# Designs tried in a protein design run: peptides against a protein of PDB entry 8YR4. Part 191

Target 1, 309 residues: chain A of PDB entry 8YR4
Amino acid sequence: PRGSPALQLVVLICLGLMGLERALNVLVPIFYRNIVNLLTEKAPWNSLAWTVTSYVFLKFLQGGGTGSTGFVSNLRTFLWIRVQQFTSRRVELLIFSHLHELSLRWHLGRRTGEVLRIADRGTSSVTGLLSYLVFNVIPTLADIIIGIIYFSMFFNAWFGLIVFLCMSLYLTLTIVVTEWRTKFRRAMNTQENATRARAVDSLLNFETVKYYNAESYEVERYREAIIKYQGLEWKSSASLVLLNQTQNLVIGLGLLAGSLLCAYFVTEQKLQVGDYVLFGTYIIQLYMPLNWFGTYYRMIQTNFIDMEN

## One batch from the design tools (peptide; made by RFdiffusion4, then SolubleMPNN)

Design b2_p25_4_s1 (from b2_p25_4, 18 letters changed)
Fold by OpenDDE base, seed 2:
Structure b2_p25_4_s1 (fold): chain B 309 residues (1-309), chain A 25 residues (1-25)
Amino acid sequence: as target 1 above (309 residues)
Amino acid sequence: SLKKKIEEIRKKLEEKAKELVELLK
């Protein structure tokens, strides 16, 4: 981005974080292999505990398998918001300025209603996502219950308790933080519609704008509306990153507690190495649908907000 | 509701488009 050295630095940091994500994608499987080897060799507890803790820390940085919810990915996404907003604003202003430079004949020949209809098609796709979510939520909740029962019956009751507490806390925090962020999203959508309405009104009054040579004035008014929108968009997007990071932290703590407990029981010969692998794999498998659920629940909330307005 | 406001904006747009088409005839 030309003109802001701060944004250029943010881009470089984001590129560095993308490189770190790639390194984590290689390191996490290596540390996981090392845990399995140390468990097989009956290594001393201190070495196991350190390797498990290091693995879980790396997994926290990477995220729960989709790579979209790791600490590094969340930090990248957070920093990228300002770069995206700068780029979006620059493109929108260039398009808007170019539209005011076009001939009157171009404006008269285009039905403004067709441009609005393309926007409405975007909203209809989101209603289809609501049905997909209901069909994914119920199975995911069933898988959690089955998981709690499985770990309570075939493992020690402590594992079932860890899974129960982790998933209950994950779901509760997902709902609470999503309800909290809904306020920011409503404000954003209201301001987006106001900004769009201003752009449409300016383009409908194109003849008047052209008659008064007011194109630069209308572009500046549109710029101010975009800046106001982007202030609300930042709050919405930052709240999304906070949700993802909170979810990642809860899963990370559950994975840490359960993995340490599994490793301890394997050292005591109460569980097999396969049981440790099973627990870790199962927690990650439960997390993936929940992460999608959190994404889709966010989309539902967007649609409800868009329908209430 | 946004749908009602969008429909009102659409109606105003259709009215202004009709007025513009009548001014061009």
Scores: peptide ipSAE 0.005, ipTM 0.179, DockQ to the pose 0.006; fails the geometry check
Fold by OpenDDE base, seed 1:
Structure b2_p25_4_s1 (fold): chain B 309 residues (1-309), chain A 25 residues (1-25)
Amino acid sequence: as target 1 above (309 residues)
Amino acid sequence: SLKKKIEEIRKKLEEKAKELVELLK
């Protein structure tokens, strides 16, 4: 935002806080490893208590491994409200000015309330996309790259390969299954609009329906339209469950393969017991933002599909 | 067609969103 040095400073602070979240995502598992190693070695209480207190403080800053609920994330989200409002207002004004440049014939063919609803959906979709790209996609990709580098350097190249294959498979399946689901959602929305149009047309022609005693026929046609809609809604909902289960299976297989390999290296005394706990904790931290990826990508696709109809 | 004009508005919004992201960089 070149027009406000205060908003530019807020963006720089938010980028600094995003960098701090990436550092916390590496440090929290390391401190948790150190606690497990100190407990295994029966280390002095003073060293253990300091490491536990430091871990709990870092965990408070991180927010339970979900980069969405930690103190740093909440502070970033709070500071970003002003930037989001500025961006939203700028997009709304650009849409509104463009709508005023459109020909009178375009406005006469549409209800003003429908045009405003399309503009509001357009603004919400663009601001949602931007916030999602900046706060979820880019940070998650950065955390994956940092994770691959960390495990390749400090554990073994095999751990980096497992994380790379697991994350690549997870992302690919998430995209492919979500694109497949978009077809069911488009069909569902088309059938919903057709069902609503039939109900509105029947109610607008109420006098004609009553004159011919056709109320039972109109109710039966509406019931058939609802059954067709519910069949498409079921496919949409079932495809969501399938996506979530596919994601959970990929996570489970990656966690299993990496945990077994880590356990093997601990038995060979090449790694400590804490390194096993670090791997499990770090993998779970990488996967939590990815579950949100599927939800936001769906929300984005919804907003785009709802603008196309 | 309505679809073409929505797609043109969408393209202009995507271009303006890219310009805004570049202005935010």
Scores: peptide ipSAE 0.000, ipTM 0.302, DockQ to the pose 0.011
Fold by OpenDDE base, seed 5:
Parts: C-alpha cells; sequence; structure tokens
Structure b2_p25_4_s1 (fold): chain B 309 residues (1-309), chain A 25 residues (1-25)
C-alpha cells in the first residue's frame, strides 16, 4: 500500500504476527508432549501444573489448532481490516474507472444488469456455503451433547459440569453476539446496495457522463460511497473478531479448568494418562468445527463484498 | 473433504472472476 505509511506499518506488524503464529504451531505440540511425558513419569504436581498452564496459555494464543481464532490470529485479522478496505477500495475504483473508459458501443451492447447478475450468481454460491455450515453445526451440537453425557457418566461428574458450563456459555454468547452483530450486517448490506445502485445509475447514464466529461466526478462520488460503506464494514468485521475472541476465551477457560482437574486425578491415580489425552483431544475436536464456522463466515462476507462490485 | 470443498469453491470463484475479467476486456 504505497499511499499510507501507517498502513505499511500495519502490514509489517501483521507479517510479524504471522511469524509468531508459526512459532506457536511448533511450541504447542512440544508443550503437549512434555505434559504427556510428565504424567507418564509421575512428575511432581507443581511442575505438571506449570506446564499445563503454559500449554493452555500458548493454546489460547494459537487457537483451536487451525490458528484462525487464536488471540494472535484475531489481532492480525483486526489490524488487517483497514488494509483490506484500502485494497478493496482501490480495486473497486480501478474497475469503475475502467468501465467508464470503455466505448459507448460496449455499454449499449451489454445490459449493466447482466454484469451485476454474474456477480449475484457468485453470491448464490455463498448461500450453499451457509447451508453447508448449518449442516456441520448440527452434528457439532450433537457431539457436544454426547460429550456432556460421556464425561458425566465415565468421568467424574465435575468434568461433565465443566463441559456443560463451557459449551452452554459458548453457545449463549455466540447467539447473543450474533444477534447484536445482525444490526451492523443489515446496515452494511443497505449501504452496499445503495453504493451498487449508484454505480449502476452512473453506468446506465454513460452517454450523459461522456457528454459532460464527468468521469472524474462520478469516480469521486463512488469513492465517497465506498468510504461510507467501509465504515460499516469495519464495524461488522470488528464485531466478528470480538465474537471469535470471546469464543476463544470461553474454550480456553474450560480447557484450563478441565485439564488441571484431569491432571490432578491422574496424579492421584484415579485416571490414566490416556484419559487426560482423551479429554484434551475431545474439547479441541468440539471447538474446531465451530472455529471453521467463523472462518467461513468471514470468507463469505469478503466474497459478498467483492461480488457486489 | 471440507478443505477440498473450500478449494472447489475458491476455484469456482476464481473461474467466475476470470469470466468477469474476460467480460471486462
Amino acid sequence: as target 1 above (309 residues)
Amino acid sequence: SLKKKIEEIRKKLEEKAKELVELLK
């Protein structure tokens, strides 16, 4: 981004955060291995508790194994919003300027509505993605219920309670924050449609724009509309980062409480090392599909924005 | 399967983006 030194600095920070994500991807498995070894060797509780706490902290920074919803990834995503908006606006203005440079014969021969309809057919692929996500969320909800039952019956009732409280809080916060975000999404979509309508009207009036040599004026008016839209997009995208970070915190707290309790019961010889591995693996498996939902929703929103151009 | 489906959707989006760019040429 040559136009803003501030955005160049943000890009450099984002690249540094990507390097940190790579370091975390190596460190997290190492710490997990160390926990398994310490449990097998019947190491002192103090050493085990510090290693577990350090692992959960690193896992909080990394996220659910995909790195897409960890603290570092959320921070990167938040900082990247302004860089994406700058790039999007530049591409939109280049396309719009190029459309106004095309011959009158090109504009008369093509229904501006068909170019828009090709863009809209891209958005219909998104509806298929949303349906796919709903069909993946339902099995995940079933796995949560099965997990609560399993841990309540085969583990100590405290594990079932931790999973129940963690998943209930996760689902409740997901619903509440999603409902709150719907306001920003509706405002964004309304402004997006208005920005699109302005582009259409300008292109339909191509002859008039050419007659008055008003191409530069129309491009500037379109730039103003994009800036107004991007102000609403930022609120939508920032609210999604907040959702993902809230979800990551809830899972991190549940993983910490459950992992410490499991490690304690292994030291007391009430559970085996395999039970610790099972609990940690199961909680991560419950979180991963839900994390993918957030990533898909972001990709969908970005693709919708790119297709309404 | 999920990664393949994402890649398939990405390919379809890239194909449609190419069609749009060809329409704009």
Scores: peptide ipSAE 0.000, ipTM 0.264, DockQ to the pose 0.010
Fold by OpenDDE base, seed 4:
Structure b2_p25_4_s1 (fold): chain B 309 residues (1-309), chain A 25 residues (1-25)
Amino acid sequence: as target 1 above (309 residues)
Amino acid sequence: SLKKKIEEIRKKLEEKAKELVELLK
């Protein structure tokens, strides 16, 4: 934000906190591994107690793996409120200034309330998109890269390859199936608007419908519109289930392959029992943000379409 | 006159929406 050094400092602190979240995502599984290994080795209580205390502290900072419940994420979200408000206000003022530069003929042809609603949607879409890109997309990609590097360096190249293939397949299928679903969603929204328009037109012409005793005809026409809408809604909902199931299968296959490989290396004494727990914990942590990726990708597409209109 | 009629229609729609929400309770 140009002109406010305080908000620039807040942005830098938020970026630092995002870096800390990435470090915590690696450290928490490592400390959990170390606890399992220390328990297996029957290590002295003092070493175990220190490691457990450190793990609990790191887990408090990270939160429940959803990112949203951790101390660091909450602090970041809190600090970001001021930056978001500054950005929103700047976009609103730019849109408002631009609206005042438009011709009187343009303003006379449009309802002021509709223009304001479009402006408000535009501002929320831009600010939401920017916040989503910065706080969800970039961090998720960073976590995947960090995960691939970590598993390739500290385990075996095969683990890095499994994570890479699983994540690449997951992302690709999520994009492809989401683009396919967008057709059904557009058709559903179009039919919803048409069904609503028919209901409004019938209710606005209530006196005419009563005069001609055409109530049964209007009800049947509305029923047909509802059935057509429900057919499109079913396709939209079924396509969402298909997306979720496809994602779940990719996750399940990646977890299966990696878990079997890890178990095999533990039986060969190349890895410790704690390393099996590390792999499972870290993979689950990677998948939690990715489950939201399909919802967020759809939000991005909607926000871009709303910005072009 | 058209602005007032639109505002009256909007008020009537808001009132009918409130009545419908009260009838559904």
Scores: peptide ipSAE 0.000, ipTM 0.188, DockQ to the pose 0.008

Design b2_p25_4_s2 (from b2_p25_4, 18 letters changed)
Fold by OpenDDE base, seed 3:
Structure b2_p25_4_s2 (fold): chain B 309 residues (1-309), chain A 25 residues (1-25)
Amino acid sequence: as target 1 above (309 residues)
Amino acid sequence: SLEELVKKLLELTEKVAEELVELLK
């Protein structure tokens, strides 16, 4: 394989760093649990200070979790810049070569500036989508699976089941509500383009509009088009709020069920107080990248809709 | 059609993903 061994090594290092991020996502809650347990037991200051220092160091490496700006994530992002540039250049060259293979009739029917804009948007969309899939989607799914396994092995099978059901329901509702939302977004974009086209046509025909004193009529037609657009924009924005609220409710119900079950097992002395804190911390860490998932899925859909027009 | 361009961009994304996976092998 004729790839520069340097780029292959950088990709391997980035994968290693991604593995380290997954390990940190488990270790940080564990160390936080241990601090809570040591505080509850009134452990010696030396043991507590060492555990706190280790936790803060791990938290510096992790940051806020998946999608946050931790040291490991920043280092990975920095190293990945060269790989992304290589990939972007390769995609751009493939698009450019493909454009040259297209028929003269296709080129004569389209403005060169529109073709270049489509190529640039295409390249940016592909590279952005790929980077998003590799660094946000796949890691988030991995963290969910690791979480289910961890809670099933170290807590009780019921905790693993709660996390599984909560995350499965969350992902399913996210997909379904986002597909439903796509219709409103397409309608909004179509009406935006129609409103812009009407404004451009009115301004290009300025002399004719002025000759007929039709300025008030054109302004009123433009106002009606804006009102129609704003009605669709409201539906799009309201559907986003509904998505976020639905996601929040699912996570809230999962957190409630798991927290009550954990509290019950702590009262039965089957779990420690730190285990309650671990569960809550870990679920919140899983929620954070999933909230970004809805934002990036929107970016993906925007890019697809912008590529459909 | 812009749909064909999207399909080709998707195919290109899959190809680039496959090439990245092959670069990892």
Scores: peptide ipSAE 0.008, ipTM 0.428, DockQ to the pose 0.012
Fold by OpenDDE base, seed 2:
Structure b2_p25_4_s2 (fold): chain B 309 residues (1-309), chain A 25 residues (1-25)
Amino acid sequence: as target 1 above (309 residues)
Amino acid sequence: SLEELVKKLLELTEKVAEELVELLK
């Protein structure tokens, strides 16, 4: 935000809070590990109570992971409202100024309500995309990198490799399957618009349809259009289920491989029982934001397609 | 720097606004 030192300071604080969220994503599983180890060792109640209290406090700050309603995430979201409003207003004014620079012929050929709807969709798409990239994509990628580094340094290079391969395969399959699904979604949206147009045309010509007693014919044409739409909707929905199942399978295989390796190293007394719990907790914590990654990649593609129109 | 990140985010917003503007030409 050029020209407002107050908004620049708010952006700095928000970035600091994002860094704190990354630290919490590592610390929460570590404290949970420590609780399990202290319970296994039958440690004194005072040490256990302090560690549990610290864990619950850190969990309150973190919430349920990236995108959950943790205290730090809520504070960041609250502070970011002013920055988002500034950015939205700037984009809206740029679009509006540009619309006024367009030729009179362009304005005479279009309905003012359609132009305003395009401008509003454009502004919402830009601000939504930016907020999504900053608060969901970049943090999730950072958490993956931090996870790979942490497991490689504190466990073994093999754990870092499993996380790297699992997350790389997950992201690649998410992108490829989402791009494949975009074809079905475009076909569905085109058929939805065509079905809606037929219904509108039939209703606008109601008097003519009534005069020729063609009501049964128009209903049958509309039924055929609905059946065709539902066939495309089914393909779109089935492709989403396929994406979710593919993602679940990749995470399941990564969790299986890593959990078996952890269990083996615990039996060999190279790792503690708490380290097994740490691995499982951290992988599940990485999975929660990634499950939304497919929805978000679709949102990005939609916003780009809606910007192309 | 944080200024460079804010500048890149602003430049990205400006590029996306310019692309939206070009799509409206």
Scores: peptide ipSAE 0.008, ipTM 0.377, DockQ to the pose 0.010
Fold by OpenDDE base, seed 1:
Structure b2_p25_4_s2 (fold): chain B 309 residues (1-309), chain A 25 residues (1-25)
Amino acid sequence: as target 1 above (309 residues)
Amino acid sequence: SLEELVKKLLELTEKVAEELVELLK
């Protein structure tokens, strides 16, 4: 094993902490349910105070959800810094070795500063992608599966189906709308590069522009390029708002359907008031990391586009 | 294609998982 046994142990501890985060994601809503039930039953203060204190402690460990600044997540992130540095250095050395294997003609055709910038972008992109997949995508999918199982076992099977349909629709729409957005972002980046190239060419030919008194013409040409860029930027930004609203609507509909069904079962005395609060809390907890999913998927695509150029 | 990107990401994740597993061996 070429790895430091210390780094192997850190990876195992980080995986253990990820498992603990999954357990906390189930326990926190359960304890919140228990508080609501104890309040409804007018339970003794000592039992209520113990349950509230335990809930707040678990909430401190969990934080605001997956990727939040909870104690366990912060400890995991802190321990992972060394693993990330090791991975980054390994990728950087692989890229550097590959660059040295490339033909002299390839190196003579490119500026050394451009080659290094491509290498740094490549390293950052790969390391960022990996960290995102391991710490956000996989855990979020695990939380969805755990949620479906939990609601199917402890609630009616209809709750598990609502969560499954809501999350499947959410993920599918997120992917499809994000692919659609990538076209606008590529067009925007291409036009940005063309606008910058025109500005650089105009400034490099400054003496010629002065000789022909063409300053007003170059400024107007630059203005037209900016207007064209802003038209593409608007499409990119508007498509992001559309994605966020679509995601919000899907979660809102899932929350509505499940909350109405839960409220109905509470009215029939099949569920307790705390179970209504548990369902709402758990769905919101699943939503938080998924909202970041669209942002990180964009970072992924940006980093890939930046590696292609 | 997104499928090729997801396949490349999966292959990269498999390679990194293999490297992490090789780091664990």
Scores: peptide ipSAE 0.008, ipTM 0.408, DockQ to the pose 0.013; fails the geometry check
Fold by OpenDDE base, seed 5:
Structure b2_p25_4_s2 (fold): chain B 309 residues (1-309), chain A 25 residues (1-25)
Amino acid sequence: as target 1 above (309 residues)
Amino acid sequence: SLEELVKKLLELTEKVAEELVELLK
């Protein structure tokens, strides 16, 4: 029993709230479908008003979907603050203990301020990675799996296959293009550090620069370093736009294929009008957290690089 | 490599799961 019973209870409540968020992600589109069907059937006002009120209440609990600030997500985030602080402190103490176990030669070769900066980066990287995995990656993967199961059971197997292929292709392309982009980001960061070092060295040698009237020369060298940096920044930023556009294209093709198939089955009276709205709403809802997945994969990769140092 | 990153992610996920399970015990 290494944790306080209070923190254990908070973790259990947070896991329960995560399960509730997954249930809401399925229920909200279902209730929206039901509203569309009731409107199409010209159902009595009392049934419609109750379904609309229930939908709005569920939507308040969910918020805008996965990654949005709904009531349940806000409550989970609030409760998790204490757990995150406990985990952060534990990691910080482990890193600090490990630093004290390192050889005197390692400490004598480094400035204390540099060692502390490495420890703080390490702690922030681990804690950020953990929080990201638990609250963004795992829930998103769970929503994808739940979506595939739901569409395979309640729709034709073709819908489950479209979602599976779309999400698998999206994740694969996100990983491959992000790995390709990492080269440009590393080159950009190296040039940024070199540009900053030149500016600091010029300012530290201000008296020497003044003595030789070399201000114009130092400004021109700094301009050349900025232009070189901006060339690398452009490659990094352009590669991000390419990633986002590739992701948008994959989701757009999946949405097109599934929407056409759904519209066809509605025309054949095998599906209801509400089922078309359900499919489109659910795919768009899955896309929202996935847009951040590329940013998140970069955060993970950066955090791992910062831990290796 | 992607494989090393995935392996490190899995190892970290396992460690987190173990720590969460230890926090629950």
Scores: peptide ipSAE 0.008, ipTM 0.418, DockQ to the pose 0.013

